Peptides against a protein of PDB entry 7SFY. Designs and how they scored, part 36

Target 1, 41 residues: chain A of PDB entry 7SFY
Amino acid sequence: ELFNLESRVEIEKSLTQMEDVLKALQMKLWEAESKLSFATC

## One batch from the design tools (peptide; made by RFdiffusion4, then SolubleMPNN)

Design b2_p16_6_s3 (from b2_p16_6, 7 letters changed)
Fold by OpenDDE base, seed 3:
Structure b2_p16_6_s3 (fold): chain B 41 residues (1-41), chain C 41 residues (1-41), chain A 16 residues (1-16)
Amino acid sequence: as target 1 above (41 residues)
Amino acid sequence: as target 1 above (41 residues)
Amino acid sequence: DLKKKLEQLKKKLEEL
């Protein structure tokens, strides 16, 4: 199996998609944490 | 909807899973690039 | 949803 431009582009596209989802998860975590309710005395 | 420990843990698990897959993709890209065949004259 | 996207991306990785 030889590495070619097509294979590279496909892997890079997959990496980009993963990074986008990871960023979305990070944002959701931040949003969820911002909604943390605190008990007050 | 209140943020709770269960929700946080679930999001963090998802983040970790994404990071693991991202790392696997990065490794595959590196391996693929290392196998690049060069034309020689 | 993000969970669905994660699973889809894992499957895509397996195809690479």
Scores: peptide ipSAE 0.091, ipTM 0.533, DockQ to the pose 0.059
Fold by OpenDDE base, seed 4:
Structure b2_p16_6_s3 (fold): chain B 41 residues (1-41), chain C 41 residues (1-41), chain A 16 residues (1-16)
Amino acid sequence: as target 1 above (41 residues)
Amino acid sequence: as target 1 above (41 residues)
Amino acid sequence: DLKKKLEQLKKKLEEL
């Protein structure tokens, strides 16, 4: 494994993609919890 | 989609798994950058 | 869909 600028850029792109998925999951959790609270009150 | 306790637990498990992968990628990036700095100095 | 995305991301980590 030779680390170069291309490898760095590829890792950073993957990190960003994972952060986006994490944010999407967090939003889904929040929405689901909000719906549950709304349904039980 | 009916949100229940089981669904919440499953989402939280997925979130944790993604956070672990993110941390692993961040560590790989740091190690790679450290190696690059070491190789260029 | 989210589960699929997670599996794809894990696969990318293994390739890096």
Scores: peptide ipSAE 0.091, ipTM 0.530, DockQ to the pose 0.059
Fold by OpenDDE base, seed 2:
Structure b2_p16_6_s3 (fold): chain B 41 residues (1-41), chain C 41 residues (1-41), chain A 16 residues (1-16)
Amino acid sequence: as target 1 above (41 residues)
Amino acid sequence: as target 1 above (41 residues)
Amino acid sequence: DLKKKLEQLKKKLEEL
């Protein structure tokens, strides 16, 4: 396996995409919890 | 959409899985960079 | 779909 600039860029792009999805999931969880709290009060 | 305990648990499981994959990607990047540094020294 | 995105990202990781 050759680790070159291209491979590094691909890994970093994949990391960024995962972080974006993780943030989206965290926001969805927060919104759902917020709605539940609003509905139960 | 009903946000219930089941939905919350599913979202939290998905978040955990994403965090695990993110950590694995970060480790792969670190190992690749470490190997590159070793090969270039 | 976040689940689909997660599975796609897992597959990409396995290819790296």
Scores: peptide ipSAE 0.093, ipTM 0.530, DockQ to the pose 0.059
Fold by OpenDDE base, seed 1:
Structure b2_p16_6_s3 (fold): chain B 41 residues (1-41), chain C 41 residues (1-41), chain A 16 residues (1-16)
Amino acid sequence: as target 1 above (41 residues)
Amino acid sequence: as target 1 above (41 residues)
Amino acid sequence: DLKKKLEQLKKKLEEL
């Protein structure tokens, strides 16, 4: 495993993609919870 | 779209898995950067 | 869709 600039950039891209998916999931969860609370209240 | 308990639990599991992978990647990145700085300094 | 994206990310990570 040679950690060069290319490897670093690739890892950072993967991290960013994961963070984006994580945020999208959190938003969907929030919307769903909001709808549930709206239906419950 | 019915947000039921099962859907919520599944989303939360997915989020947790992503966070775990994200943390693992961050640790690998940190180790690699540490080795690079050790080789550079 | 999100589950698919997660699996794709996991697959990419195995290649790193």
Scores: peptide ipSAE 0.090, ipTM 0.526, DockQ to the pose 0.056

Design b2_p16_6_s4 (from b2_p16_6, 9 letters changed)
Fold by OpenDDE base, seed 5:
Structure b2_p16_6_s4 (fold): chain B 41 residues (1-41), chain C 41 residues (1-41), chain A 16 residues (1-16)
Amino acid sequence: as target 1 above (41 residues)
Amino acid sequence: as target 1 above (41 residues)
Amino acid sequence: KLAEQLKELQKKLEKL
């Protein structure tokens, strides 16, 4: 397969989508841990 | 939904899986760009 | 939702 502009753009879009989902998971974890810490205080 | 140990472990597993996929995409992009740069030299 | 999004992204990776 030849790497062309279309392939690059598609990979970059996928990377961005993954970063967005990763951030969402990190936020969910942080929120949950924050609530747990608050409930134990 | 109650955040418990099971929920935390599940989120952490999902985070790890996403990081692995993100790294794989980054490597694919780097390899493709590296080959392109080589072909243009 | 997030698990499904991860699965979709993995499928996209397999096609690249």
Scores: peptide ipSAE 0.109, ipTM 0.559, DockQ to the pose 0.057
Fold by OpenDDE base, seed 1:
Structure b2_p16_6_s4 (fold): chain B 41 residues (1-41), chain C 41 residues (1-41), chain A 16 residues (1-16)
Amino acid sequence: as target 1 above (41 residues)
Amino acid sequence: as target 1 above (41 residues)
Amino acid sequence: KLAEQLKELQKKLEKL
């Protein structure tokens, strides 16, 4: 596949989607750890 | 669901997998852009 | 849901 504007935009969209999922996972981890810390304190 | 060690490890594994995919996408983008720049120079 | 999203992103990566 030739790297063109369409391919670049597709990759950038995928990167953005992955970053959003990573942030969601990080938030879930933080919430879970916060609840654990609160329950143990 | 109680946040326990198993849940934490599962989330951390998922985060690591996503980071690996992000790095792979970034490398593909860089390679494609490098090839484009090389072909236009 | 997140695991499904990861799998979908991996499938997209394989097609790029």
Scores: peptide ipSAE 0.107, ipTM 0.559, DockQ to the pose 0.058
Fold by OpenDDE base, seed 3:
Structure b2_p16_6_s4 (fold): chain B 41 residues (1-41), chain C 41 residues (1-41), chain A 16 residues (1-16)
Amino acid sequence: as target 1 above (41 residues)
Amino acid sequence: as target 1 above (41 residues)
Amino acid sequence: KLAEQLKELQKKLEKL
């Protein structure tokens, strides 16, 4: 497929969705680590 | 669920998988943009 | 849910 504006927009949307899921995983990790620190204090 | 080593390892594995997919998308975007630049030059 | 979202995003990547 020729790279055009539509292809760029589709890839950028997929990147944004990946970043959102990555941030959600990072927040879950932080929450879990925070709970561990509170449980051991 | 109590946060333990197993839960941490599972989240870290998921994060790594997300980062790998994100990098693959970034490379695809770069390749597409590069092809566009070569086609317009 | 997150694992399912990752799997769905991987499938979308394969189609791009």
Scores: peptide ipSAE 0.105, ipTM 0.559, DockQ to the pose 0.057
Fold by OpenDDE base, seed 4:
Structure b2_p16_6_s4 (fold): chain B 41 residues (1-41), chain C 41 residues (1-41), chain A 16 residues (1-16)
Amino acid sequence: as target 1 above (41 residues)
Amino acid sequence: as target 1 above (41 residues)
Amino acid sequence: KLAEQLKELQKKLEKL
């Protein structure tokens, strides 16, 4: 496949989506751990 | 939902999978950009 | 939701 500006933009969009999902997962983990810490105190 | 060790492990596995996919995407982008740079030189 | 999002992202990776 010929790499061009359109392909780059598409990859960058996918990267951004990945980062958003990763952040959401990290937040869910943090919330769960925070609740656990609260419950264990 | 009760957060327990099993739930934590499952979230961490999902995080790891996301990070692996993210790294793979970043590598693909870098490879594409590197090939473009090579082709434009 | 997260598992579905991960699968969708994996599919996108395979198309790249």
Scores: peptide ipSAE 0.106, ipTM 0.556, DockQ to the pose 0.058

Design b2_p16_7_s1 (from b2_p16_7, 8 letters changed)
Fold by OpenDDE base, seed 5:
Structure b2_p16_7_s1 (fold): chain B 41 residues (1-41), chain C 41 residues (1-41), chain A 16 residues (1-16)
Amino acid sequence: as target 1 above (41 residues)
Amino acid sequence: as target 1 above (41 residues)
Amino acid sequence: RLEELKKKLWELQERL
Protein backbone atom coordinates (compact mmCIF):
# COMPACT_ATOMS: atom_id res chain seq x y z
CA GLU B 1 0.00 0.00 0.00
CA LEU B 2 1.12 3.53 -0.76
CA PHE B 3 1.75 5.19 2.60
CA ASN B 4 0.91 8.88 2.35
CA LEU B 5 -0.66 11.51 4.59
CA GLU B 6 -4.16 10.25 3.70
CA SER B 7 -3.41 6.68 4.87
CA ARG B 8 -1.83 8.01 8.09
CA VAL B 9 -4.93 10.08 8.89
CA GLU B 10 -7.16 7.07 8.17
CA ILE B 11 -5.11 4.79 10.49
CA GLU B 12 -5.21 7.38 13.30
CA LYS B 13 -8.98 7.73 12.80
CA SER B 14 -9.40 3.93 13.03
CA LEU B 15 -7.26 3.82 16.20
CA THR B 16 -9.46 6.47 17.84
CA GLN B 17 -12.64 4.57 16.89
CA MET B 18 -11.24 1.33 18.33
CA GLU B 19 -10.23 3.03 21.59
CA ASP B 20 -13.77 4.44 21.90
CA VAL B 21 -15.32 0.98 21.36
CA LEU B 22 -12.88 -0.55 23.89
CA LYS B 23 -13.91 2.05 26.48
CA ALA B 24 -17.61 1.39 25.75
CA LEU B 25 -17.16 -2.39 26.19
CA GLN B 26 -15.18 -1.89 29.42
CA MET B 27 -17.93 0.38 30.78
CA LYS B 28 -20.66 -2.12 29.81
CA LEU B 29 -18.75 -4.90 31.58
CA TRP B 30 -18.26 -2.74 34.69
CA GLU B 31 -21.96 -1.76 34.82
CA ALA B 32 -23.07 -5.36 34.35
CA GLU B 33 -20.73 -6.62 37.10
CA SER B 34 -21.86 -3.79 39.41
CA LYS B 35 -25.53 -4.70 38.85
CA LEU B 36 -24.79 -8.37 39.47
CA SER B 37 -23.05 -7.48 42.74
CA PHE B 38 -26.04 -5.32 43.77
CA ALA B 39 -28.52 -8.10 42.94
CA THR B 40 -26.48 -10.73 44.85
CA CYS B 41 -25.84 -8.56 47.95
CA GLU C 1 -29.62 -8.55 26.75
CA LEU C 2 -29.65 -11.08 29.58
CA PHE C 3 -26.38 -10.62 31.46
CA ASN C 4 -25.08 -14.01 32.54
CA LEU C 5 -21.71 -15.76 32.67
CA GLU C 6 -21.94 -16.51 28.92
CA SER C 7 -22.36 -12.81 28.00
CA ARG C 8 -19.49 -11.84 30.33
CA VAL C 9 -17.16 -14.34 28.65
CA GLU C 10 -18.23 -13.07 25.20
CA ILE C 11 -17.56 -9.41 26.18
CA GLU C 12 -14.11 -10.28 27.58
CA LYS C 13 -13.36 -12.22 24.37
CA SER C 14 -14.38 -9.19 22.27
CA LEU C 15 -12.21 -6.87 24.43
CA THR C 16 -9.18 -9.12 23.87
CA GLN C 17 -9.79 -9.18 20.09
CA MET C 18 -10.05 -5.37 19.99
CA GLU C 19 -6.84 -4.94 22.00
CA ASP C 20 -5.05 -7.23 19.53
CA VAL C 21 -6.34 -5.17 16.57
CA LEU C 22 -5.33 -1.92 18.34
CA LYS C 23 -1.80 -3.24 18.86
CA ALA C 24 -1.63 -4.30 15.19
CA LEU C 25 -2.74 -0.83 14.01
CA GLN C 26 -0.29 0.91 16.35
CA MET C 27 2.56 -1.26 15.05
CA LYS C 28 1.57 -0.57 11.41
CA LEU C 29 1.50 3.17 12.11
CA TRP C 30 4.90 3.05 13.84
CA GLU C 31 6.46 1.08 10.96
CA ALA C 32 4.97 3.44 8.37
CA GLU C 33 6.17 6.55 10.25
CA SER C 34 9.62 5.01 10.72
CA LYS C 35 9.87 4.30 6.97
CA LEU C 36 8.69 7.83 6.14
CA SER C 37 11.31 9.30 8.48
CA PHE C 38 13.98 7.15 6.81
CA ALA C 39 12.86 8.22 3.33
CA THR C 40 12.72 11.93 4.27
CA CYS C 41 16.05 12.03 6.16
CA ARG A 1 -4.45 -5.27 5.71
CA LEU A 2 -5.95 -1.95 6.86
CA GLU A 3 -9.31 -2.87 5.28
CA GLU A 4 -9.29 -6.22 7.12
CA LEU A 5 -8.65 -4.43 10.43
CA LYS A 6 -11.49 -1.96 9.71
CA LYS A 7 -13.80 -4.90 8.96
CA LYS A 8 -12.90 -6.57 12.29
CA LEU A 9 -13.61 -3.27 14.07
CA TRP A 10 -17.00 -3.02 12.32
CA GLU A 11 -17.91 -6.60 13.30
CA LEU A 12 -17.03 -5.87 16.95
CA GLN A 13 -19.09 -2.64 16.89
CA GLU A 14 -22.11 -4.61 15.57
CA ARG A 15 -21.79 -6.98 18.56
CA LEU A 16 -21.77 -4.09 21.07
Scores: peptide ipSAE 0.104, ipTM 0.533, DockQ to the pose 0.060
Fold by OpenDDE base, seed 3:
Structure b2_p16_7_s1 (fold): chain B 41 residues (1-41), chain C 41 residues (1-41), chain A 16 residues (1-16)
Amino acid sequence: as target 1 above (41 residues)
Amino acid sequence: as target 1 above (41 residues)
Amino acid sequence: RLEELKKKLWELQERL
């Protein structure tokens, strides 16, 4: 496959979407852990 | 929803999978950009 | 919500 500007832009969009999902999962984990810590105190 | 050990482990597994895919994408991007730079020289 | 995020991850992997 040719790596051109279109391919690069599409990969960058996919990377951004994955980073957004990763951040959302990390936030859910943090919220859950925070609630657990709060309930333990 | 109860956040228990099972939920935590499942979230951590999902995070790991996403990080692995993200790294794979970043590597593909790097390889493609490297080949483009090489071909331009 | 976790299942929805896992599904989005799967959809992304299939598109790549």
Scores: peptide ipSAE 0.106, ipTM 0.530, DockQ to the pose 0.057
Fold by OpenDDE base, seed 4:
Structure b2_p16_7_s1 (fold): chain B 41 residues (1-41), chain C 41 residues (1-41), chain A 16 residues (1-16)
Amino acid sequence: as target 1 above (41 residues)
Amino acid sequence: as target 1 above (41 residues)
Amino acid sequence: RLEELKKKLWELQERL
């Protein structure tokens, strides 16, 4: 495929979307851990 | 869904997969830019 | 290749 301005912009948009999903997964992990309950002796 | 060791491990695996895809997109962008040709005057 | 990466992104989003 020919690399041009359109393909560059599409790759950069995909990178930004990946970063947003990565942040969402990190927040979901933090929220799950913050709600973690444990048995105490 | 109940947060437990299994769900934590699954979220961490998803985070790692996202980072790997992000790296792959960055490399693809670099490869495309490295192959970019331009007209010289 | 880019389409495969977008597919993996979509699959991960569906699991979120």
Scores: peptide ipSAE 0.103, ipTM 0.531, DockQ to the pose 0.061
Fold by OpenDDE base, seed 2:
Structure b2_p16_7_s1 (fold): chain B 41 residues (1-41), chain C 41 residues (1-41), chain A 16 residues (1-16)
Amino acid sequence: as target 1 above (41 residues)
Amino acid sequence: as target 1 above (41 residues)
Amino acid sequence: RLEELKKKLWELQERL
């Protein structure tokens, strides 16, 4: 395939989507850790 | 679901996989840009 | 190759 403006835009779009999912995963980790309760006995 | 060590490990594994795909996308972009030729006319 | 990366992204999104 010939690399052109359309191909570049598609790759950059995919990168942005990956970054958004990464942030969502990081937030889920933080939320889970914030709700973590330890045994109190 | 109860957050425990197993849940944390699974989330961290997913984060690592996302980072690996991000790096692959970034490399693809760089490779495509490095091969880009402009019109010479 | 781009489609493979998009597939991996989709799979990760579905697991999230």
Scores: peptide ipSAE 0.104, ipTM 0.535, DockQ to the pose 0.061

Design b2_p16_7_s2 (from b2_p16_7, 9 letters changed)
Fold by OpenDDE base, seed 2:
Structure b2_p16_7_s2 (fold): chain B 41 residues (1-41), chain C 41 residues (1-41), chain A 16 residues (1-16)
Amino acid sequence: as target 1 above (41 residues)
Amino acid sequence: as target 1 above (41 residues)
Amino acid sequence: RLEELKEQLWQLQERL
């Protein structure tokens, strides 16, 4: 396939989507850690 | 599910895998841009 | 190659 403006836009769109998912995973990790309770005995 | 050390490790493993895919996409973008040729007419 | 990377992303999203 020939790389052109459309191909670049598609790759950049996919990169943005990946970054959004990474941020969501990082938030899930933070939320899980914030709810973590230790044993009290 | 109860968040514990195993859950944290699994999330961190997935985050690392996502970052690796992001880096691969960024490299593909860079390679495509490096091979880009403009019209010469 | 791009479609493969998108599929890998999708698989990660489905797993977590």
Scores: peptide ipSAE 0.109, ipTM 0.537, DockQ to the pose 0.061
Fold by OpenDDE base, seed 5:
Structure b2_p16_7_s2 (fold): chain B 41 residues (1-41), chain C 41 residues (1-41), chain A 16 residues (1-16)
Amino acid sequence: as target 1 above (41 residues)
Amino acid sequence: as target 1 above (41 residues)
Amino acid sequence: RLEELKEQLWQLQERL
């Protein structure tokens, strides 16, 4: 496969997708950790 | 900036780093969610 | 944008 503009666009799409997943995971982790902090038992 | 072999190597390093962090986040999320499942209160 | 993402990943990695 040639590393050309098409390859770049595809990699940038993958990076964007990974960034979105990373943000979602960060939010979910924050929510889960927050719930643990408010646990009374 | 030219999208050349150097750019590709740098992007691939970034992708690898993102993947490693993503895995770590997934593990931490699983651990946090698991702790919530074992909560008795 | 890639450099900003690398910085965010570094900060996240330090927190973990």
Scores: peptide ipSAE 0.097, ipTM 0.475, DockQ to the pose 0.080
Fold by OpenDDE base, seed 4:
Structure b2_p16_7_s2 (fold): chain B 41 residues (1-41), chain C 41 residues (1-41), chain A 16 residues (1-16)
Amino acid sequence: as target 1 above (41 residues)
Amino acid sequence: as target 1 above (41 residues)
Amino acid sequence: RLEELKEQLWQLQERL
């Protein structure tokens, strides 16, 4: 397809959405690790 | 679900996959912009 | 290709 302003804006929106999901996954990992408990002797 | 080593590894795999998709989108944008040509007078 | 990347994004969002 011909690259134009519409295509550029769509790719930039997708990039922003990917970054938001990446941040959400990082926060999920941090929350899970912060709740991790271990057996102590 | 109980957070354990399996859950941690799965989240880290998802993070890596998101980073790979983000890189692919960035490369697609760069390739499209590098091929962008304009009319000259 | 962009549509394929959007599908991969959607699959990861559904697992979150």
Scores: peptide ipSAE 0.106, ipTM 0.534, DockQ to the pose 0.061
Fold by OpenDDE base, seed 3:
Structure b2_p16_7_s2 (fold): chain B 41 residues (1-41), chain C 41 residues (1-41), chain A 16 residues (1-16)
Amino acid sequence: as target 1 above (41 residues)
Amino acid sequence: as target 1 above (41 residues)
Amino acid sequence: RLEELKEQLWQLQERL
């Protein structure tokens, strides 16, 4: 498959989407760990 | 849902999996861009 | 290959 502007834009969109999901997972982990720490105190 | 060891382990596995996919996408983008640059020269 | 990565992403999103 040829790498052109359309392919690049599509890959960049996928990258952005994955980064957003990664951030969401990291936030969920942080929130859960924060609640655990709070409950332990 | 309670956050316990099982939940934490599962979230960490999902994070690792996402990071691996993100790295794979970034590598594919880099390879494609590198080939484009090579072909342009 | 990109489609497979997108599918893996979708599976992870379903769990959020």
Scores: peptide ipSAE 0.104, ipTM 0.531, DockQ to the pose 0.058

Design b2_p16_7_s3 (from b2_p16_7, 11 letters changed)
Fold by OpenDDE base, seed 1:
Structure b2_p16_7_s3 (fold): chain B 41 residues (1-41), chain C 41 residues (1-41), chain A 16 residues (1-16)
Amino acid sequence: as target 1 above (41 residues)
Amino acid sequence: as target 1 above (41 residues)
Amino acid sequence: KLKQLKEELWKLQERL
């Protein structure tokens, strides 16, 4: 693969999208665990 | 969504898979940036 | 929603 400014920008965009999905999954996990904790209290 | 042990394990597997892909992308970015730095020295 | 997140992950992996 030829590394140029376009390739760098595309990789950084993909990284940002993955970090956003990771954050969304972590928030869903937290909500689910919080509901479980609340239901077990 | 019903939160049970199966759902939790599936979310954690998805998170791990995404973290592995993020790490691979970060390594590719580092290699590309390192090659560019080397070529510009 | 979990299914949609997995599908978005798959699409990202195919673009890389």
Scores: peptide ipSAE 0.101, ipTM 0.524, DockQ to the pose 0.056
Fold by OpenDDE base, seed 5:
Structure b2_p16_7_s3 (fold): chain B 41 residues (1-41), chain C 41 residues (1-41), chain A 16 residues (1-16)
Amino acid sequence: as target 1 above (41 residues)
Amino acid sequence: as target 1 above (41 residues)
Amino acid sequence: KLKQLKEELWKLQERL
């Protein structure tokens, strides 16, 4: 498989998608941790 | 900046790192959600 | 942007 402009575009799309998922997971983790602290007080 | 083998190796390392962080976040999220369900029962 | 993402990931790993 050739590492060309097409492969670069696909990798950049995948990186963007992973970045978006990471942000969503970070937000969900923050929400879960916040709820946990609220429920144990 | 040239999209060459060196750039590919750096991107693949970054992707692997992102995947590892995603897995760790998913595990922590699962643990947090599990604790939340345990505390509300 | 990739360098910034690496730095954010590193900070995230340190927080985990």
Scores: peptide ipSAE 0.092, ipTM 0.465, DockQ to the pose 0.079
Fold by OpenDDE base, seed 3:
Structure b2_p16_7_s3 (fold): chain B 41 residues (1-41), chain C 41 residues (1-41), chain A 16 residues (1-16)
Amino acid sequence: as target 1 above (41 residues)
Amino acid sequence: as target 1 above (41 residues)
Amino acid sequence: KLKQLKEELWKLQERL
């Protein structure tokens, strides 16, 4: 396929959206870890 | 839901997989940009 | 919800 400005803009938008999904998953991991209770004696 | 070691490991594996996909897409973008020919007069 | 986010990521890959 021919790489042009339209293709570039679309790829960059998709990458940004994937980075947002990754950040959301990292936040979910952090939230889960932050809620982890340790057994106390 | 209870956060346990199994859940943590599964989330971390999923995050790693997504990071690998992001890197692959960034490489594809770089390759496409590198192959972009500019019109020369 | 993790499964849903993985599915959305997969859909993005298929569009590229």
Scores: peptide ipSAE 0.099, ipTM 0.519, DockQ to the pose 0.059
Fold by OpenDDE base, seed 2:
Structure b2_p16_7_s3 (fold): chain B 41 residues (1-41), chain C 41 residues (1-41), chain A 16 residues (1-16)
Amino acid sequence: as target 1 above (41 residues)
Amino acid sequence: as target 1 above (41 residues)
Amino acid sequence: KLKQLKEELWKLQERL
């Protein structure tokens, strides 16, 4: 497919969606580590 | 499920995989933008 | 939920 403005916007939306998912996973990791630290102290 | 070392490692592997996909998408975006810039100059 | 999220990201990667 020819790269145009529409393709760029679609890639940028996909990147943003993946970044949001990464942040959600990082938060889940932090919550889990926080609970583990609390339970092991 | 109880958070343990195995669960942490599995989350970290998933995060790494997602970061690799993000980097690949960023590279695709860069290549596409580079080609577009070359074609529009 | 984590598996579903990984599958959605994979589908997104295949679409690009």
Scores: peptide ipSAE 0.101, ipTM 0.521, DockQ to the pose 0.058

Design b2_p16_7_s4 (from b2_p16_7, 9 letters changed)
Fold by OpenDDE base, seed 3:
Structure b2_p16_7_s4 (fold): chain B 41 residues (1-41), chain C 41 residues (1-41), chain A 16 residues (1-16)
Amino acid sequence: as target 1 above (41 residues)
Amino acid sequence: as target 1 above (41 residues)
Amino acid sequence: KLEELKEELWELQKRL
């Protein structure tokens, strides 16, 4: 396909959305790890 | 749900996969932009 | 939640 301004803008929007999803998943991991309890005596 | 080692490993694998996809898409964008030609006189 | 976000990412990949 021909790459033009419209195509670039759409790809950049999609990449931004994917980065937001990645950040959300990283935050979920952090939250889960932060809530992790360890067995104590 | 309980967060345990198995859950953490699974999340980390998923995050790594998503990061790889993001990198691949960023490379595709770079390749497309690198091949972009401009009209000349 | 994780599976839903993975599916969202997959759908984005298909659109590109």
Scores: peptide ipSAE 0.101, ipTM 0.526, DockQ to the pose 0.059
Fold by OpenDDE base, seed 1:
Structure b2_p16_7_s4 (fold): chain B 41 residues (1-41), chain C 41 residues (1-41), chain A 16 residues (1-16)
Amino acid sequence: as target 1 above (41 residues)
Amino acid sequence: as target 1 above (41 residues)
Amino acid sequence: KLEELKEELWELQKRL
C-alpha cells in the first residue's frame, strides 16, 4: 500500500468516524443500562 | 429492544473490540507517518 | 442499532 497525503487524510477521517461510533455505542449502552435500572426499581 | 445481561455483555465485548481496532489503526498511522518522515529525510 | 454500527466499523476497517 502506498502512503501519501491522500492516504493519511483518509485514515484520519476513518479514525474520527470510528471514535464517533465508539462514543455512540457507549451512549447506547448507558441508555440501555439506565432504562434497565429504572425498570428494575 | 430488549436489554438484559446477555445484551450488555455483548455490547461491552463489541466496545472493547472497537477500542482495540482504533488503537491498532492509530499505531498503523504512526508507523506510516514515521516511514514517510524517514523517506522524506 | 448495535449491528449497524458494527457493520459501519467493519466497512471502515476494510478501507484501511
Scores: peptide ipSAE 0.103, ipTM 0.530, DockQ to the pose 0.062
Fold by OpenDDE base, seed 5:
Structure b2_p16_7_s4 (fold): chain B 41 residues (1-41), chain C 41 residues (1-41), chain A 16 residues (1-16)
Amino acid sequence: as target 1 above (41 residues)
Amino acid sequence: as target 1 above (41 residues)
Amino acid sequence: KLEELKEELWELQKRL
């Protein structure tokens, strides 16, 4: 497959998706850690 | 900038970094959730 | 880490 505008658009979509997943995971981690601290205090 | 080999290499580096962070976050999330379940049982 | 990576991605996208 040619590394062209189409490939760029697809890669940028994938990067955006990964960023969204990373944010979601960070939020979940924060929530889990917060709950853990709350429960163990 | 042209979407060329140089751009591809840089994007792939960024993707690899994101994947590594994603894996680390997933592992941390798993650990946090595991600890939470253990503490609340 | 995420914000740094986001910024790096933004700069990359801006350059491309």
Scores: peptide ipSAE 0.098, ipTM 0.475, DockQ to the pose 0.043
Fold by OpenDDE base, seed 4:
Structure b2_p16_7_s4 (fold): chain B 41 residues (1-41), chain C 41 residues (1-41), chain A 16 residues (1-16)
Amino acid sequence: as target 1 above (41 residues)
Amino acid sequence: as target 1 above (41 residues)
Amino acid sequence: KLEELKEELWELQKRL
């Protein structure tokens, strides 16, 4: 496919969505590690 | 589910996989923008 | 929720 403005916008949408999912996973990891630390006390 | 070592390892695997996909998307965007810049000269 | 995030990742990979 020829790269144009529409292709760029679609890639940027995918990047933003992936960053949001990455942040959500990082928060879940933090919550799980926090609970583990509490249980280890 | 109770958080344990197995759960942590699984979350970290998912995070790594997402970071790899994010990097691939960023590289695709860069390649497309590079081609666009070349065509604009 | 982890499985939902994995599905979202899979859909994003399909778009690559």
Scores: peptide ipSAE 0.105, ipTM 0.531, DockQ to the pose 0.059

